# Designs tried in a protein design run: peptides against a protein of PDB entry 2FGR. Part 207

Target 1, 331 residues: chain A of PDB entry 2FGR
Amino acid sequence: SSVTLFGIVDTNVAYVNKDAAGDSRYGLGTSGASTSRLGLRGTEDLGGGLKAGFWLEGEIFGDDGNASGFNFKRRSTVSLSGNFGEVRLGRDLVPTSQKLTSYDLFSATGIGPFMGFRNWAAGQGADDNGIRANNLISYYTPNFGGFNAGFGYAFDEKQTIGTADSVGRYIGGYVAYDNGPLSASLGLAQQKTAVGGLATDRDEITLGASYNFGVAKLSGLLQQTKFKRDIGGDIKTNSYMLGASAPVGGVGEVKLQYALYDQKAIDSKAHQITLGYVHNLSKRTALYGNLAFLKNKDASTLGLQAKGVYAGGVQAGESQTGVQVGIRHAF

## One batch from the design tools (peptide; made by RFdiffusion4, then SolubleMPNN)

Design b2_p22_6_s3 (from b2_p22_6, 11 letters changed)
Fold by OpenDDE base, seed 4:
Structure b2_p22_6_s3 (fold): chain B 331 residues (1-331), chain A 22 residues (1-22)
Amino acid sequence: as target 1 above (331 residues)
Amino acid sequence: MTVEVPAGEALAVREAILKALA
């Protein structure tokens, strides 16, 4: 049996030119290239091709030394795996986010990532961004000639908010084709939540694809989120992403990503463009820089996610520029 | 960092981790 201690410490100097008051913010931030984390994982061979596994992972905040504490909210699973695939029990990425965020060239963190996996409706559930779930059972198939799938169900455990029952229930999954340079996936999910204390379904559909040309990689996402409310109408967002990455000089990687967030409930769009560079000093240590521009139109108030510095919104129709320069170290 | 641990013993896991961190 094996146990692996692992982690990432990613800390940066970050700047955004506008907050909700129109003021600049700057300081030491975290998780600009990869989410900082500490984890333990291991496997036990049970014979006959069956394995048991565990995975415990929490976020690290290098700027304050985890002043708010440490937990395993990133992942806390036990699993069985074999020729049938893998079954996981415990808090984890939901299957849809686990697969579909893989097309984000900015690793779903920092100021550059695709922000479609979001709570678009002021949902009152803890995981209304559609990324993780408590009380999750998940199943992942093996790869069969490129074809693979994942499915998950999270129990609500009769959690209520206002008059809403079944809060935190998740059902979802994906189908994918992963073969050589090509990856393509379709994900579907529904979460039960509350908005204004009323029952709301968060429906999500996501299509992702990438192709690695060797000299460059292209990646794309198409997503619709819909918070279906019994009262007040649906809150729908269509999100689009297109990105490219290329190796530079054998030790670097440049990334460019565009995203559009069409927020139907407020008839407003936001445009995000991010340029990133990673310079590998070693297999485990990298320097990085990100430059992001977010243009809100009309009633849109989206902000870049400069974790540890400023991750809030801006004034309606305002643009925001963000910069991160940092060190990522993996162990 | 990977540490081999005997099956079933939390104590052995702890000792192995401590040894690997030393």
Scores: peptide ipSAE 0.026, ipTM 0.581, DockQ to the pose 0.353
Fold by OpenDDE base, seed 5:
Structure b2_p22_6_s3 (fold): chain B 331 residues (1-331), chain A 22 residues (1-22)
Amino acid sequence: as target 1 above (331 residues)
Amino acid sequence: MTVEVPAGEALAVREAILKALA
């Protein structure tokens, strides 16, 4: 049998010009280009094209040495795979996020990513950002002439918050076409949660597409997230993203990404623009820099996610500038 | 890093790795 130990240590110096008090924050942050992680994985050939697999992965915080401990909350799965595809049991990315975040040129990490996969409504569930789920069963099809799909169901295990039952239940999936330079996907999900102790459905629809022209890649996302509350009306956010990346000098990559978050419940928009550069020193080591601007309008209070330095909001209608310069090392 | 482990030692290696991560 084989076991692979793998990981990424990504640590940066980060700066944001405003926090919730209007003050600047700076220091050593984590996960600016890729999420820092430590993992174990392996496969066993069972014969006849059937394989068993395991995957255990946790986040690393290089700035504090994981002061709050280490866990496998990124992924903790056992799987069977073969000609039929793959079945996974355990905590993982939900199928919708696994596929649709792949169109984010900033890999859902640092100050530049698409922030649409978010808890927009102060949902009280543990995973109300729609990214991962506990108690998850997932199925992924093979790729058939470009067509592929993924489906998932997470058990709520009778979790309750206030008067809300079935908290943590997830059902969702995607259909996709992946062929050569083209990728396109549609994802649908519903998660049961609570807001203010009341039952709430988090509905999500996401469209994604990318095309690699060789000299550049274009990528886009369209998303609607809707927290359907029994009392108080729906909390709806429409999120849009368009990004481009291009290789530079054979060892570098430049990225530019724009996102718009139309927060309907507060009639307020936020605009995000990020310029990123990655310089590969080797196949495993890179230097990187990110520059992000977040412009909040009206009642919007969104903040850039400078993990390890400052990831909170700002004052309503305030703009925030963020910088990250760091090292990513993979092993 | 990939480590090849004989079938009979797989559990012991797994336990050692998990212990080192705990």
Scores: peptide ipSAE 0.026, ipTM 0.567, DockQ to the pose 0.456
Fold by OpenDDE base, seed 2:
Parts: structure tokens; sequence; C-alpha cells
Structure b2_p22_6_s3 (fold): chain B 331 residues (1-331), chain A 22 residues (1-22)
């Protein structure tokens, strides 16, 4: 059996022009182009086309040296794989987020990503953004003529918050078609959580598609998230994304992405537009810059996620501009 | 148990993640 050590260190200088008080924030941030990580993985050939695998991955915070400690909360799985696909046991990306975040041209990180995978309702569960789950079993099919799928179930293990008694239970999956320049996927998920100490269902439906024209790639997402509460009504958000990317000079990539977040519970919209550039100095090292603009309307208070600098909200109806300039190194 | 730290392996993982995400 082999064990591979791998990682990414991504650190940036970041700026946002407004925090919750209306003041600017700036400093050293992390994970602007890719999430910084350290991991171990390996596979064992069991014969007959069957393989065992493990994957342990944690986030790195280069700005503070992991002052809060290191863990494997990104992924901690053991797997069996073969002609039937792959079964995974352990904390991981849930199948819906694993597939549907792929259409985000900003790789679900930094100030530019699609922010639809979010805790829209002040959910009290650990993973109410719909990205990962504890106690997860996942299955991924092979690609058959372009068609593929993934399914997952996470056990709640009788976790309680207030009167909610099944917190952390997840069920979800996707179906997809991936063939040549075309990718398209539909994902459905439900997660049990609590809001205000009361049982709440987080329901999610997401449609994604992309097409690579060679000279440019187009990508899109359509998502609805509902936190179904017994008291106070549903908290529903419709999120939309459209993005384009193109290679520049053989060593660069430019990205432009727009997102709309229609927050129905507060009858308020937020608009996000991000311009990004990546310059590859090598296969392993890149420079990057991101420029994002977030316009909140009415009661919307969304903020850009400048991790390590400022990831909070702004005042209702305020706009925020963010910049990140950084280095990404992979090993 | 052999521990391998191939050059660019983290990139391959990133690409695999991005590809699995794509």
Amino acid sequence: as target 1 above (331 residues)
Amino acid sequence: MTVEVPAGEALAVREAILKALA
C-alpha cells in the first residue's frame, strides 16, 4: 500500500471596504483561489478490480498557523472502489455539494464563489450550509456513457438541539451527464437541523450545467434552499449563478461570475459579481487576484467571505467591495 | 507502508477535486 502526503498553501492580502460598522478591513487572508489543506491518502489493490482507500484532509490557516488546531474535518474517509463505483464511510463533502459546487468557477472558496450553499436561517446544526456531513456513507457510480450519480446518508446519532431530536441527519444525491465539453447535474438533499431550538428541515434542489467551447467555458447554477420551520414559516432562498472563464496566454485564466441571491423570507436580493485572474508560474505555483462586488438590497446583509480578514455581514442594503491578491502553492 | 510525496500530487488532487466537481 502507498501513502501520499499532499497539500495546498494559499495565502493572500485581502481588503473589504465595509464591515458591519461600515469600516474597511484588510490583512492577510487564506484560501483565496483554493482552500489551503494538508492531507494523507492511499490505496490498496485487493485484486479482482477491488481497491481499498483512505483519505484524511484538514484545512490549513497560513495566516495564524492553525491557532485553533488541526483536524481532518475536510475529509476523513475509508473507501472501497471497483467496477461498481466507490463507497465511502466518514466525514466528507455530501454528494450534492461535491457535484454541484463543481460548476462554481471560483471553486467554492475566496470572495468570488457561489454562496448558495449557505446556512440561510441561522440553523444550529454543525453543517447547515449543506457542504459536508459527519457520520456519512456515500456511494458514487462510475461514468456510464456520460451518466453518473452519487448518493449519501448521514446518521443523526440522536443528536438533539432544543426540541429537535434528529439533528445532522442528511439524505441526498445527484444525477449527472458528463460527456466531452458538456456537464449537467441535478441534486436533491434534505438535512435535519434546528432553528431557535425547534426541528427544521433544510431542503435543497440544485441544477448545474457547463459547456467548454475550448476558447471559453460557460457555467451556471440554479438553486433553491428551504429551511422548513414549524413556527415562523419557511426561510426560502433562490440562488442563481452564471460564469465564464477563458485561458489567457497559455499560463493564465480569467474568470467572470455573477450570482443573484433572492432571499424570500426578508423579501430582499443580493447581487454578486466577481472578476478573477490566475497566473500559473508553474504547475504547482500560481499568483492570483480576485475583485468582487456585492450589492445588498433592502434588508439583505450578505458579506463577501474574505477568510482570515473579514467574513461577516454588512449593514442592510449596503454594498461591499472585496479584493484578494495571493499565492497558491501545491505540493 | 511506503510514504510517497510526489511533486505536484496536491495539484493532481486539486485537479481531481475540480474534475470531480466539474
Scores: peptide ipSAE 0.039, ipTM 0.445, DockQ to the pose 0.072; fails the geometry check
Fold by OpenDDE base, seed 1:
Structure b2_p22_6_s3 (fold): chain B 331 residues (1-331), chain A 22 residues (1-22)
Amino acid sequence: as target 1 above (331 residues)
Amino acid sequence: MTVEVPAGEALAVREAILKALA
C-alpha cells in the first residue's frame, strides 16, 4: 500500500482591462496554466486484481495562502478498481466534465479555457456549472479496443430550494473512443436545481474530439446547455470551441484556442480567442503567458476568469482583454 | 504503508487524466 502527497502551485501576475465598472484590474492571481492544488492519494492491492483507492484534493490559493480555508472540494473519493474498471464514492468531477474538459487545451483554468461548463441561468445549486457533484457514485469502464465510458449518479438527499425538492441530483455519462492519435467523446447529463426558487433541470450535451498530428494537436468541443425551468422559458446556450497546440523546440508549447458562446435566452454571442505559451524550465517548473480577448455582443456580459484578480462580468456588449504571466511548479 | 512524494506527480496525474480524457 502507498500514500502519495502531490500538488501544483501556480501563481501569476494578471491584468484585465475592464471590470463591471469599465475599470482595469491587475494583481497577483492563481491557477493560470494549471489549477493549484494539494492532494493525498493512495492504493491498496487487495489481491486477485482488486485494488482499493482513496483521493483527497483541494485547491490552493497562493496569493492569499488559502485565507478562506482549505478543503477537499476538488475530490474526496474512495474507490475499488480491477478488471471491471473503477467505482468511486464521494465528491468528484462528474463523468461528463471529467472526460469532456480534457479537450480544453487550457486545462479548464485561467483566462483561456472553454467556459461552456457554466451556470448560465443563475441556478441556485452549488454545482450548477456541471463540473462536480456532492454525494456522487461514479463508474468508469476499462478501455476496450479504444472504447470506454463513464457514468455517474449524485443523490439530492432531499435538498430543497424554494419549491424545488431534488436540488443537486445528477445523472450523466459519456461514451468515448481513444485510440492512438484520435480521441472522441459524447457526454450527456441532467442536473436538478432551482432558478428563482423554482425547479429547473440543467440538461447538457457535449461532443469533443482531438487529433494529434505529431507536429500539432487539434481539439474541438460542441456543447448545448439548457436550463429547463418549471415556470418560464428555457435558458439555452450553445458553446463551440476549436483549438490547436504545437511544441516549440524541445521545451516550449504554443496554444491557440477560439470559443463561441451563443446565449439564446438573451439573443447574444460572445467570442473568446486566447494565445498561450508554456516554457518548461524542467519537468516540474514552467513559465507561462496567456493573452485572451473576449468580445461580448449585445446583452452578453461574460468576463475572463483571472482567478485572484477579477473573475466577474463586464458591461453588456463590452470587450475585455486579459493577460497572465506566471510560474507553475509541481511536486 | 509508505508515504511517497514523487517529483512532478501532480503534473503526471493531470496529464494522465487529460490524456485518458482526451
Scores: peptide ipSAE 0.036, ipTM 0.458, DockQ to the pose 0.068; fails the geometry check

Design b2_p22_6_s4 (from b2_p22_6, 14 letters changed)
Fold by OpenDDE base, seed 3:
Structure b2_p22_6_s4 (fold): chain B 331 residues (1-331), chain A 22 residues (1-22)
Amino acid sequence: as target 1 above (331 residues)
Amino acid sequence: MTTEVPPGEALAVQQRLLEELA
């Protein structure tokens, strides 16, 4: 058996020109190029092609030294794997987010990521962004000539909020084709939650694709989220993303990504465009810079996720500019 | 850095790292 300690420390200086009051915010932020994390993982060969595994991973907040505490809320799994694939027990990325966030060229972190995996409806569940779940069982197939799939179910354990029962129940999965430079996936999920103390279903459909041309990579996402409420009608958001990345010499990468969030319940759109650069000082250490523009229209109040500095909204119809410059170190 | 820690030391390293993060 082996045990591996691993992690990432990513810390930046960040600036946003507007908060909810219209004031600028600046300071030391975290997780601008990759989410800062500490983890332990290991595998045991049980013979006959069967392996046991564990994975424990938590987020690091380098700006405050984890003032709110450390936990394994990123992943806390035990697994069995073999020719049949992998079964995981415990808190993890749900299969849909695990696969479909892989098309985000900003690694689902910092001021540049695709923000479609979000709580669009003030859902009262802990994981109403559709990213992770407690009490999760997941299964991932092997790759069969490029074809692969993942499925998950999370138990609600009779959690209630107001009159809503079954809060936190998740069911979902994806099908994918991964072969050489091509990746394409379709994900479907439903999560039970509450909005205003009333039962609500969070339905999600996501299509993703990428192609690596060697000289550049293209990536795209199409997503619809619906919070189906018994009273008050559906809260629907259509999210779109298109991104490109290219190597710069032997040591750099440039990234450009655009996203559109069409928030149907408030008839309002938000546009996000982000330019990023990563400069590798080594295989483990990089400098990076991100420049993001978020344009809210009408009643939209979205904010860039400058974690550790400001991750809240802005006033309705206001635009926000964000900058991050930082160091990422992997160990 | 993959620090391969022997299984018995892994828990001690984890506890220390958790204490350093607490």
Scores: peptide ipSAE 0.005, ipTM 0.399, DockQ to the pose 0.225; fails the geometry check
Fold by OpenDDE base, seed 5:
Structure b2_p22_6_s4 (fold): chain B 331 residues (1-331), chain A 22 residues (1-22)
Amino acid sequence: as target 1 above (331 residues)
Amino acid sequence: MTTEVPPGEALAVQQRLLEELA
């Protein structure tokens, strides 16, 4: 058996030029290039190609020292793996987010990421962003000639909000082809939640693809999220992303990513453009800088996620500029 | 014990570990 302690401490100086009042915010933020974390993991060889595993992981907030406490809400799984693949029990990334966020060149964190995995409808469920679930059973296939898949089901455990039942139930999965420079995936998910105390289904469809040309990588996402409400009509968002990354001088990486969020319920779009650079000082330590521009149109109020500084919205139709400069250290 | 990635594993494995660490 093995037990590994691991983590990331990622802390930055961040700035956004507008908050909800139109004022600038700046300070020390967290998780600009990677989510800061502390974890424990291990495996046991059971023989015959069978392994047991555990994974416990929580978020670290370097700016305040975890003033709100520490938990294992990032992942808390036990698993069996072998020639059949892997079965996981416990809170984790849902299969759809685990696979489809891998196409985000900004690692689903900081001011630059694809923000499609979001609670678009003021859903009252704890995980209405479609990223993680409690009470999750997941299965991941091996890779067979490039083909792989993942499936998950989360129990609602009779959770209710208002008149909504089955809150927190998730069902979803993906199919993928991962071979050499090519990756492509299709994900489908449904999560039960509540909006205004009324039953709502969060449906998600995501297509992702990437290709590594050696000199550069291209990546893309197409997503539709639909909150199907019993009353008030559907809240639909179509999200699009296209990004490119390239190695610089063997120790650096430059990233450019564009995203469009077409928010159908408010007939409003938001455009995000992010330029990022990572400079590896070592295998474990990097400096990074991100510059993001978010252009809201019409009734759109989206804000960049400068965690620890400002992660709220802006005034309708206002644009926001964000900057992060930080240190990432992995152990 | 921090799992030392063996010195010879290609940048791609480090990127994948960092992506798994995303």
Scores: peptide ipSAE 0.008, ipTM 0.427, DockQ to the pose 0.103
Fold by OpenDDE base, seed 4:
Structure b2_p22_6_s4 (fold): chain B 331 residues (1-331), chain A 22 residues (1-22)
Amino acid sequence: as target 1 above (331 residues)
Amino acid sequence: MTTEVPPGEALAVQQRLLEELA
């Protein structure tokens, strides 16, 4: 049996040129290159190729010292694993997000990530971004000649919002091919939620792929998120991402990523482009810089996620520029 | 107020970071 304490402390100086009032924001932010975290994990060999595991992980906010408290909302699982794969019980990344966010070159955090995994419809559920779920059972297959899959179901536990029942129910999964330089995945999910107190299904389909050429990596995502409302029509967003990364000087990595968010319900698009650089001082410590530009058109109000500084929207049709410079340390 | 859990880092990145630390 083993128990490992692990974590990441990622803290940055961040700037955005516009908030919802049109004013600039700047200060100390968190999680610009990787999500800051503290975790405990361990495994027990049960014999016969069977293992038990646990994983407890919470977010760290280095700017305020976790003034709002600490919890294990990132992951709180017990698992069994073996030749059959892994079964997990507890709050975690849902299988679709766990796999499909792996194609995001900005690690699903900071000002540069793919923002498709979002609550596009003012959903009233706690996890309407499609990233995590409470009461989750997950299963992950082994890798069989490149082929792998993951499936999950989250219980709603009779949670209601307004007239909506079954809030927080998730069902979803992915199929993937991961072999050498190639990764490709298809994910499907449905989550039950509420919009305006009315039952709503959040349907998600995501296609991801990446290829590592050695000298550079290309990565892409295609996603449709659809909030199917019983009344008021569907809220559909098509999200697209294309990114490239390349090693620089043996200790650096440069990243460039573009995303398009086609918000059908408001007939409005947003364009995001981010340039990032990571400089490894050691295996555990890196310096990083991100420069992001977000152009909203028409009624779009998307904002860059400068966590700890400003993560809100902007005025409709406004553009936002963001910068982060920080330190990431892992232990 | 359901505090939206901040987006998490992808498993593949988490695994890579753990492997690079190992």
Scores: peptide ipSAE 0.008, ipTM 0.443, DockQ to the pose 0.030
Fold by OpenDDE base, seed 1:
Structure b2_p22_6_s4 (fold): chain B 331 residues (1-331), chain A 22 residues (1-22)
Amino acid sequence: as target 1 above (331 residues)
Amino acid sequence: MTTEVPPGEALAVQQRLLEELA
């Protein structure tokens, strides 16, 4: 059996030109290029091609030293793996987010990521962003000539909010083709939640694709999230992303990503464009900079996620500019 | 229990996990 300690410490100076009051915010932020984390993992060979595994991972907040505490809410799984694939038990990324976020060139963190995996409806469930689930069983297939899939089910354990039952139940999965420079995936998920104390289904469909041309990588996402309320109209958001990345001088990477969030319930759009640069000082240490522009239209109030500095919204129809400059170190 | 922290595999796995956890 082996046990590996691993982690990332990513800390930055961040600035946003507007908060909810229209004022600028700046300070020390976290997780601008990669989510800061501490983890333990290990495997045991059981013979016959069967392996046991565990994975415990929590987020690190380098700006305050985890003042609110440390936990394993990123992942806390035990697994069996072999020629049949992998079965995981415990809190983890749901299969849909695990696969479909991989097309985000900003690694689902900082001010540049695709923000489609979101609680668009003030859902009252703990994981209404569609990223993770408690009480999760997941299965991942091997890769068969490029084809692979993942499936998950999370138990609600009779969790209730208001009149809503089955809160936290998840069912979902993806199918994918990953071969050489090409990746393409389709994900489907449903989560039971509550909005205003009333039963609500969070339905999600996501299509992702990427192609690596060697000189550059292109990536795209198409997503629809729909909160189907038992009483009241649906809250639907269509999210789109297109990004490109390219190596620079053998030690750097430049990234450009655009996203559109069409918030149907408020008939309002938000446009996000982000330029990022990563400079590798080593295999383990990088400097980075991100510049993001978020343009809200009409009733849209979206804000850039400058974690540790400001991650709230702005006034309706306002634009926000964000900057992050930081250090990422992996161990 | 050998705590081998191979620095390079942790990054490739972290990069792949960041690409997968993206």
Scores: peptide ipSAE 0.011, ipTM 0.463, DockQ to the pose 0.073; fails the geometry check

